# Peptides against a protein of PDB entry 1MQS, part 176

Target 1, 223 residues: chain A of PDB entry 1MQS
Amino acid sequence: ILKMLFLNKDLNNNDNITTITDDIFNQQEIIWKVLILDIKSTATISSVLRVNDLLKAGITVHSLIKQDRSPLPDVPAIYFVSPTKENIDIIVNDLKSDKYSEFYINFTSSLPRNLLEDLAQQVSITGKSDKIKQVYDQYLDFIVTEPELFSLEISNAYLTLNDPKTTEEEITGLCANIADGLFNTVLTINSIPIIRAAKGGPAEIIAEKLGTKLRDFVINTNS

## One batch from the design tools (peptide; made by RFdiffusion4, then SolubleMPNN)

Design b2_p27_2_s1 (from b2_p27_2, 10 letters changed)
Fold by OpenDDE base, seed 2:
Structure b2_p27_2_s1 (fold): chain B 223 residues (1-223), chain A 27 residues (1-27)
Amino acid sequence: as target 1 above (223 residues)
Amino acid sequence: SLKEQYKNGFNSTIKDLTEEFKKLVKE
């Protein structure tokens, strides 16, 4: 799953997750991405990852595929969804509408050939096949637990996330909004995560803001 | 642990369909 979140780059599997994330952060610039899930994949992600893990992987926002999502034309998207006709149609519609800059598609189980052909046919008609960077399927026998991950609402401020013209003030504002969303998620899960973030980037800003919010909340609830 | 393996990704269970997909798009 982490490999997927890092756009399926070769990760040295022999290292602890913490070591892998640290090495990636030290060697590469964090690419902020949107994660698109369905109910099934949400359960999967929730079972193995914490909110902090998503942040470390550069996931700024995650949403359900069936939810209305704001366009983020300058932001890459990772899809991790079931291989269904419905999901394929939604992905193609997202492509048509230029919702994201790049599409990294990961199916949660084996993609039938007929659906692969359908996806290819629909994408070919759009003329935007170059935006689809990866198509993966997985053979996961995973016990479905109750989903604990919630989608973050994307504000218009997120439209400028990867825009080179975005000012520092705008980035700061966006980070604050992300932190707010994460804070709400943490409260809903009723579990306070250990926050870890790479230094020198947006992740650090988000982590600091989220940490402050959590600390303030704990102080206020214990008072 | 199984959880750690799942988190890190089961390379043996992941198939890259990108090339096949691109071929189909060109057809």
Scores: peptide ipSAE 0.475, ipTM 0.743, DockQ to the pose 0.235
Fold by OpenDDE base, seed 5:
Structure b2_p27_2_s1 (fold): chain B 223 residues (1-223), chain A 27 residues (1-27)
Amino acid sequence: as target 1 above (223 residues)
Amino acid sequence: SLKEQYKNGFNSTIKDLTEEFKKLVKE
C-alpha cells in the first residue's frame, strides 16, 4: 500500500516489493496527490495506515470513487479501487472530464483480462491515454518456505483442482474451504503472514479469500 | 499488535499492467 502511494517507484524489475523503511518518508520533495478509494479499499487503508502515513506519502485528500468530486486538473490522482466495470467506467469518465492531471490506477485485486481490454478500449476512444501513467493490480502473497511447509490435510485437493471435469462451483467451494483452513492456521500461529500466490489459478482465489478474511479480522478486532 | 503485523507482514504482490494496457490502447 505504501509503495502504491509512492507511485510504485521502489518496485524492482521482477515486481518484488522492497522493505518499507522510514527513509521512504524522508524525501525532500513530496508530490501531493489525491487518493480515490471505494468502500472496500477504504477499509483496507484505514486498517493499516494512519493519517500521518497518508500525509507523509503526499496524500492531501482522499475521496470515494462514487462521490461527486471536484476537478483538480493540476493534481495527480491515485486510484485504489476494486476491479469492476463500474469503477472502470467512472475512471474513464474522470479521464474524459480532465478531472486530474495524471492517473495512477491500482486495482485492489486481480484485474480480469476482459476488464483490462474494456478499460483500454474506452481510454483509446478518449484520446487521453497519455494521462494514464500506471495500471496495476495486486494479489496476496502467502509465503510458505520449505522449513515451514505444512498441510491442511484436505482430501484429494490436488486432484480436484487439476481435474478438468471439476466445475467452477466445486473449485470455488474448495478454495473457500482451503482459505478457511489457512485463516484458522494463521490465527493459531498468532502471526500475520505474507501471502504469495500465482495468478490465474486456484492459488490466487485462495489468497484473495484469505486476505479478505485476515483484513476483516484485523479491522473487527481493532488490535 | 495485529494491525502492525498486518501492515508489516501482510504484503500484496503488485503486478504492473501498464505496458500491456498501452499495447491494448494502440490496437
Scores: peptide ipSAE 0.483, ipTM 0.785, DockQ to the pose 0.392; fails the geometry check
Fold by OpenDDE base, seed 4:
Structure b2_p27_2_s1 (fold): chain B 223 residues (1-223), chain A 27 residues (1-27)
Amino acid sequence: as target 1 above (223 residues)
Amino acid sequence: SLKEQYKNGFNSTIKDLTEEFKKLVKE
């Protein structure tokens, strides 16, 4: 998430994901940006970042994509929103209206090809493609052959994971439980899943834990 | 801390679609 807030500058350098230490934040010139969220991404951001963290990242203001937002034509905007037709249309409308100086678009999950094409087509019509500086999809993809959807009946998991009052220990514990449940499910179906999770939130933690469990299992089973 | 890891972002696959997008815009 922080990489996104810093306009993904570190992604272009093959350099090892250096831990963005407080020192790095203090040495870099703060570029003030607007952060545009939807309901889902708001939950993600709120679970991970505090207001002070946003400020340190140069976020001057954050708003919901569906809210009436004042134009800031001299300010770059970071969109962190779900890959939906609705959100794409809103982004394009914001582009048309010159609501911001630059557009850094980050989708919270994989952007389907058809939506990418739709976005491109609409932007092409506006003639303002130069204002779109980045298009990213923020997903974790663990490659395996067949996608399966699994639901664990864990009560209030989403609320707990997204509540800013939830302690780190509670989150860690819950994520571990979820990962265990998913692991058991995967073993039951006897198929290694492709694990996709939104980046920067509890889903990523769960995915990582699950991935580790699966890797360990495969190694142990093949030995 | 786990929270710090979230803040910094996990070594997760972020896909840069910018070039592909730009290509599509030009078509």
Scores: peptide ipSAE 0.493, ipTM 0.794, DockQ to the pose 0.448; fails the geometry check
Fold by OpenDDE base, seed 3:
Structure b2_p27_2_s1 (fold): chain B 223 residues (1-223), chain A 27 residues (1-27)
Amino acid sequence: as target 1 above (223 residues)
Amino acid sequence: SLKEQYKNGFNSTIKDLTEEFKKLVKE
C-alpha cells in the first residue's frame, strides 16, 4: 500500500515486497496527490494506515470515487479502487473532464482482461491516454519453492477442480474449503503471506478467497 | 504485526499493467 502511495517507484515486479521503512520515505521528495478510494479500499486503508502516514506519503486529500469531487487539474491522482465497470467509467469520466493532472490507477484485485480492454478502448477515444501514467492490479504469482511446500490433503481436489463436468457451485465450495484450510495455517504461523497463484483457474479463486479472509481478520483484530 | 505486514505489502504482489494497457490503446 505504501508503495502505491509513492507511485510504485521502487516496485520491481520480480522482487519480493521488502519492508518499507520510515527512513526510506523520509529521503524521498514529497509529491502532493489526491487519493481516490471506494468503500472497500477505504476500510483497508483505515485499518493499516494512520493519518500521519498518508500525509507523509503526500496525500493531501482523499475522497470516495462515487462522490462529487472538485477538479484539481494540477494535482496527480492515485486511484485505489475495485476493478469494476462502474469504477472504470468514473475514471474515464474524470479523465475526460481533466479532473487531475495525472492518473495512477491501482485496482484492489486482479483486473479481468475484458475490463482492461474496456478501459483501454474508452481511454483511446478520449485521446488523453498520456495522462494515464500507471495501471496496476493486485497480482497473484505462482512461486512455490521447496521445502515450504505443504498439502491440505483434500481428497480428489485436483480432479474435482479440473473436471469439466464439475459445477460452478461445487468448485466454489471446494475452493472455500481450501481457503479456510490455508487461512488456519496462516493464523497458526502468525505471519501474513504474499499470496501467489496461477491465473485463470481455481488457484486464483482460492487465492482471492484467502486474501479476503486475511483482510477481514486484520481489520477485525485491530478494531 | 499483521497490520504492519499489510501496510507494507498487503497480502499479494502488485502487477504493472501499464505497458499492456498502452498497447491496447494503440490497437
Scores: peptide ipSAE 0.484, ipTM 0.783, DockQ to the pose 0.472

Design b2_p27_2_s2 (from b2_p27_2, 10 letters changed)
Fold by OpenDDE base, seed 2:
Structure b2_p27_2_s2 (fold): chain B 223 residues (1-223), chain A 27 residues (1-27)
Amino acid sequence: as target 1 above (223 residues)
Amino acid sequence: SLKERYKNGFNSVIKDLTEEFKKLVKE
């Protein structure tokens, strides 16, 4: 999340993110920006960041995407919102109205190809594509090669997920069980994983469910 | 802490779609 608030600048691999935040704060002029959220992302942000944290990251104002917002044409905006048609339409409308100087778009989960194409098409029509500086989505890709491979030892999971006769409900149920298992593992290890998953399959479903569980847990725990 | 790791973005992999987006805008 902090990386997003600092416009996803490449953080040198060797520094702990906490150290990076301090270094960025100390070395660079604070770029003031607006943070645009939806209901879901508001809960996420509120779970891990305090108001002072937002200020340190240069967030001067934060608001809901569906709320009426005053134009700030000289201020860059960070969007952190769900990948929905509705949110895309609002972003494009904000672009058309020159509501902000620059647009840094971060979707809270994987952006489907059709929505990416829709966003691109609409932005193309506006002629203001240069104002879109970044488009990111949260990809549940466990890049972090877990140093240790572990198995949940769920019987026939692979077969069930790849059987064409398996219903969507069965897949969803199994994915939920896998996500629960992973969640429990995370809690046991007391380490938050980087979640990576292939798009368009059960792995993505599992990753989304796991991410939600982790977010909910962080919100509910004052630790 | 779990909270700190989540705060630091360790809970997800962010995919950069900017180049793909720019390509689509030009098509």
Scores: peptide ipSAE 0.446, ipTM 0.762, DockQ to the pose 0.480; fails the geometry check
Fold by OpenDDE base, seed 1:
Structure b2_p27_2_s2 (fold): chain B 223 residues (1-223), chain A 27 residues (1-27)
Amino acid sequence: as target 1 above (223 residues)
Amino acid sequence: SLKERYKNGFNSVIKDLTEEFKKLVKE
């Protein structure tokens, strides 16, 4: 999330959120930006960052994508929204109206190819593609701090997941167990994690399951 | 299917689609 808020610049991964934001702030390298969210991403951001953190990251104002927003043609905008046709259309409309100076688009989950093509097609028609500086997607709408390396001590997990004789049901079951273990760990440390997983393997399945559990938990806790 | 996912290989959780997007815009 912090990387996104700093326009996906390389940040020192060894520093905590406060140190990173303080260093940038003290160096007067803060670029003031608008943050545009949807309902889902608002919940995600609120679970990880405080208002003060956003300010330190150079977020001067944040708004919902579906809300009427005042034009700030000299201010860059960060979009952190779900990959939907509706959101794409709104972004394109904002581009057409020159609502912001630059557009940094971050989708909260994987952007389907058809939607990427739709976005590109619409932007091409506007003739303002140069204002789109970045397009990123994430696998999960989940932002959490990285915990230290730990193990769930599940016997032969690697072997089971990589054995070609293992059934899909067995893999799914094991992934569910791992996700449950991770979920319990997150609750124990009382910190919301950033989930990172390789795509195309069991790690993705685990991450998805864990993400769902955490989202449900956060929603229920904040309700 | 799970089997198809394994065939797709492993990718990063966060993907930079900027170059692909720019290419599509030019087409």
Scores: peptide ipSAE 0.481, ipTM 0.697, DockQ to the pose 0.177
Fold by OpenDDE base, seed 5:
Structure b2_p27_2_s2 (fold): chain B 223 residues (1-223), chain A 27 residues (1-27)
Amino acid sequence: as target 1 above (223 residues)
Amino acid sequence: SLKERYKNGFNSVIKDLTEEFKKLVKE
């Protein structure tokens, strides 16, 4: 989250996957930005960051994406919102209206290819693609290996997840069970892991579910 | 703390889609 607020400048490496490092805090110049959130991301930010943390990151104003926001054409904006068609349309409308000087778009979860293409298509029509400086999505990279599945005492998990005869409902149910097991493990060791998962498969589903559970837990324990 | 780990992004991976996006815009 902090990396996002600092416009992901520590991305010195051409790596498509970045984590927040201590180097991000060594930046000398604070750029003031607007933070655009939705309901989901608001909850996330509020649970993790204090108002002072936002200020230190250069966030002067934060607003909901669905709210009527005043134009700030000389101020860069960070979007941290869910990857939905609705949010994409709003971002494009904001771009058309020159609402901000620069657009740093961060989706709260994996952006589907079709939505990325939709965003690109709409932006291309505006002729203002140069204002979009960054497009990021957040995903959990959690690889569940057979040994890990075994450690959770889930029998035939690998077979079930790879059997073409397995229904979507069965996969979803199993993924939920795995996520629950992982969640309990995390709580037991009292350490939040870095979650990484391959895209387009059960691992992604598990990672997403686990991430949600952990986030909800953190929110509820701090409340 | 769990809160600090979330703050520091230990529970997520951020993927840069900017280049892919720019390519799609030019198509």
Scores: peptide ipSAE 0.479, ipTM 0.738, DockQ to the pose 0.475; fails the geometry check
Fold by OpenDDE base, seed 3:
Structure b2_p27_2_s2 (fold): chain B 223 residues (1-223), chain A 27 residues (1-27)
Amino acid sequence: as target 1 above (223 residues)
Amino acid sequence: SLKERYKNGFNSVIKDLTEEFKKLVKE
């Protein structure tokens, strides 16, 4: 998260730096930025960062993407939002209106190819592509509550999975979402887990989906 | 810890899509 707030700059050539120290915070010239969030990413940020941390990272103002926001044409903006068509449309509208000087776009999870193409097409029409400085997938679609404990923060997951009125399609969709969240967590931990699940239920579906994602990832990284 | 990695954003799998995006804008 902090790396994103520092515009995804390589703070130190050492890939092994796992901690942004106070020294790193103090050495960088503070660029004041606006942080644009959605409901989900707000929870993500608030789970690990304090207001003082945001200020130290140069965040002067933070707002929800769906809220009416005042133009700050001389201020760069960091978007950290879910990869949805709705959010893309809002970003493009903000671009059209010259709401900010620069746009650093970060999606909480992987942006599908079709949405990337849609974003590019809309931006192309505006003629203002130069204002978009970055587009990133951050894979931060989960909440860390304790040092080694996390939550996917999926609303009513237990109820949905146990409600006899829930359709198979709904269960499959939810399982896919859970698998995506787990995948993001695995990537953050930077280790491949052993997947164990009870047979004959949603857990097995999730395990299979997660397994497929991990296999695909390993193949792509080793090639 | 997971929390520290999460906080700092040192994910090895963060994807920079900027170049791909710029290419798509030009097509």
Scores: peptide ipSAE 0.506, ipTM 0.910, DockQ to the pose 0.712; fails the geometry check

Design b2_p27_2_s3 (from b2_p27_2, 10 letters changed)
Fold by OpenDDE base, seed 4:
Structure b2_p27_2_s3 (fold): chain B 223 residues (1-223), chain A 27 residues (1-27)
Amino acid sequence: as target 1 above (223 residues)
Amino acid sequence: SLKEQFKNGFNAVIKDLTEEFKKLVKE
């Protein structure tokens, strides 16, 4: 995520991003940019980064992709959104309207081939493909050194997370609680886990939150 | 150390699709 915020300058194809620390912000030139998110990625970003971290990364404004956003034609934009047809259409529309100077598109999970082709087709029609500087997709890969099975015994967690009537606030709250529980478990066993989570769901949010907690712990304790 | 374990254990895998995308745009 941090590499994304710095326009993936040091990334090669299929590279892994490791060692997310505060120090990275001091080593990169700040380019002011807009961050475009969706509901899911907002939760992810919120779990991983603080407001000050966004500022250090040069994010001057962040908005939801579905929100009415003011044009900033001289400002590059980073999209960090789910790989959906809807989001692709919005991105293309933003491109058509010259809403931003440059487009750095990062999908929160693997982009299906058909959607990649759709994006390419739509962009080709606009004649503005040169403004698309990057297209990335990503997935989270966490390493578990030793497989262990345990339960946090949170009542009705699955039902709550999968109930369509559950609000985003409730989901976020529950995910935070789960992450706290997992964090405590990790500390108890005194082992850094490899975290793997399903993409595009609460599990990913939880994984990110847990990762943040672990990173913060490691950084703060220098252990 | 926990720090080293963390560095090795937590990865975000990012795939650069830019070239493939550009290729598709030209088709």
Scores: peptide ipSAE 0.448, ipTM 0.683, DockQ to the pose 0.274
Fold by OpenDDE base, seed 1:
Structure b2_p27_2_s3 (fold): chain B 223 residues (1-223), chain A 27 residues (1-27)
Amino acid sequence: as target 1 above (223 residues)
Amino acid sequence: SLKEQFKNGFNAVIKDLTEEFKKLVKE
């Protein structure tokens, strides 16, 4: 998230948020930006960052994507919103209206291919693609160290997930169970996991489900 | 607390789709 606020520049991730923001604030000219959020991302940001952190990151104003926003044609905008058709349409409308100088688009989760194509098509029609500086989607990075390797001891999980005869419902159910197990494990260990999952398979589904559960937990406990 | 750990360590892996997007715009 902090990286996103600095236009996805490389940051020293070993430092806490305050140290990073202070260092950047002191060493570099602050680029003032507008942050556009939706309801979901607002909750996420609020759970992780303080208002002062946003200010130090150069966020001069933040608004909801569905709200009427004043044009700031000389100010770059960071979008951090859900990957939905509705949000894409709003972003494109903002682009058409020259609402901001530059557009840094960050989706809160994986952007489906069809929506990426839709975004590209609409932007192409506007002729203003040069204003789109970045298009990112986000996924939770889960890294488990070797010493923390464990098994949920679910019988025949691999066979079930790779059997062509397995139904979609069975796969979905199994993935949910695995995600629940991992979630409970995280809570028990009381440590933030780093999750890596192979793309395009059940592992990715599990990772996404787990990530959602963890985020929801943090948000709900912070309220 | 786990909550505090998450606040401090909530790192999302960002996938850069910019190049793919730009390619699609040109098509």
Scores: peptide ipSAE 0.430, ipTM 0.714, DockQ to the pose 0.401; fails the geometry check
Fold by OpenDDE base, seed 5:
Structure b2_p27_2_s3 (fold): chain B 223 residues (1-223), chain A 27 residues (1-27)
Amino acid sequence: as target 1 above (223 residues)
Amino acid sequence: SLKEQFKNGFNAVIKDLTEEFKKLVKE
């Protein structure tokens, strides 16, 4: 999240949030930005960052994507929102209206290919693609200090995922089941893992689903 | 707590789609 707030520049993650923000604040001029969120990302941001952290990151104003927002044509905007058709349409409308000077788009989870194409098509029509500086998608990575190998013992998981006859729906369903199993495992051991997954495959889908589940759990519980 | 562990271990895995996006816009 901090990386996103600093326009996805490389940050030293060995220090705590306060130290990182202080160091950056002291070393360079702060670029003031607007942060646009949805309900889910608002909960995420609130759980990990304080108001002071946002200010030190140069976030002057944060708003919900669905609410009416005043135009700030000279101010860059960071979007951190769910990858939905609705949010894409709103972003494009904001672009059309020159609501902000620059657009840094960060989706809270994996952006499907069809939605990426839709975004690109709509932006192309506007002729204002130069204002879109970044498009990112992301999922949560949790740190596990001690890597362990284990199995959920799900029957035929490998075969199902690698069978060309398997439908997308079946794959998605299986990935969800695996994510549920991993989630339960995490809760059982009461330790937050580091999630690492290969890009472009079922492992990434599982990682994203697991990350979402863990995030939701942490947000919704005080334990 | 699990919440504290989450905060301490929270890191975003980010994929840069900018180049792919720009390519699609030009098509």
Scores: peptide ipSAE 0.434, ipTM 0.737, DockQ to the pose 0.367
Fold by OpenDDE base, seed 2:
Structure b2_p27_2_s3 (fold): chain B 223 residues (1-223), chain A 27 residues (1-27)
Amino acid sequence: as target 1 above (223 residues)
Amino acid sequence: SLKEQFKNGFNAVIKDLTEEFKKLVKE
């Protein structure tokens, strides 16, 4: 998230949020930006960042993507929104209207290929693709170190997930179960994981579900 | 706490789609 707020520049990952923001605030020129969120990403941002952190990151204003927003044609915008057709259409509309000077698009989860193509197609029509500086999506990458390798001991999970006869509903259900197991494991070990998953398969689904569970947990708990 | 760990260390894997996007725009 912090990396996104600094236009995906490399940051020192060894420092906490406060240290990173302080260092940048004190030592570097602040680039003022607009942050565009949706309901889901607002919750995410609020869970990990303080208002002062946003300010130190150069966020001059933040708004919901579905809200009427005043144009700031000389200000770059960071979008951090769900990868939906609706949000894509809004972004493209904002582009058409020259609402911001530059567009840094960060999707909160994996962007499906069809939506990427849709975004590209719409942007192509506008002739303003040069204003789109970045397009990122996010997925959970779980880095399992050998000492932390474990099994959920779910019988026939691999077979079920790779059986062509398995329905989408069954896959979704199984992935949910796996995510639940992983979530419980995280809580048990009391350590936040780094989640990595291969794209385009069940692992990605599991990772997304796990990430959602973890975020929700953090949002809904005091400690 | 898990919450604090999340704040400090929970980093999503970010995939840069910019080049792929630009390529698609040109097609």
Scores: peptide ipSAE 0.453, ipTM 0.727, DockQ to the pose 0.407; fails the geometry check

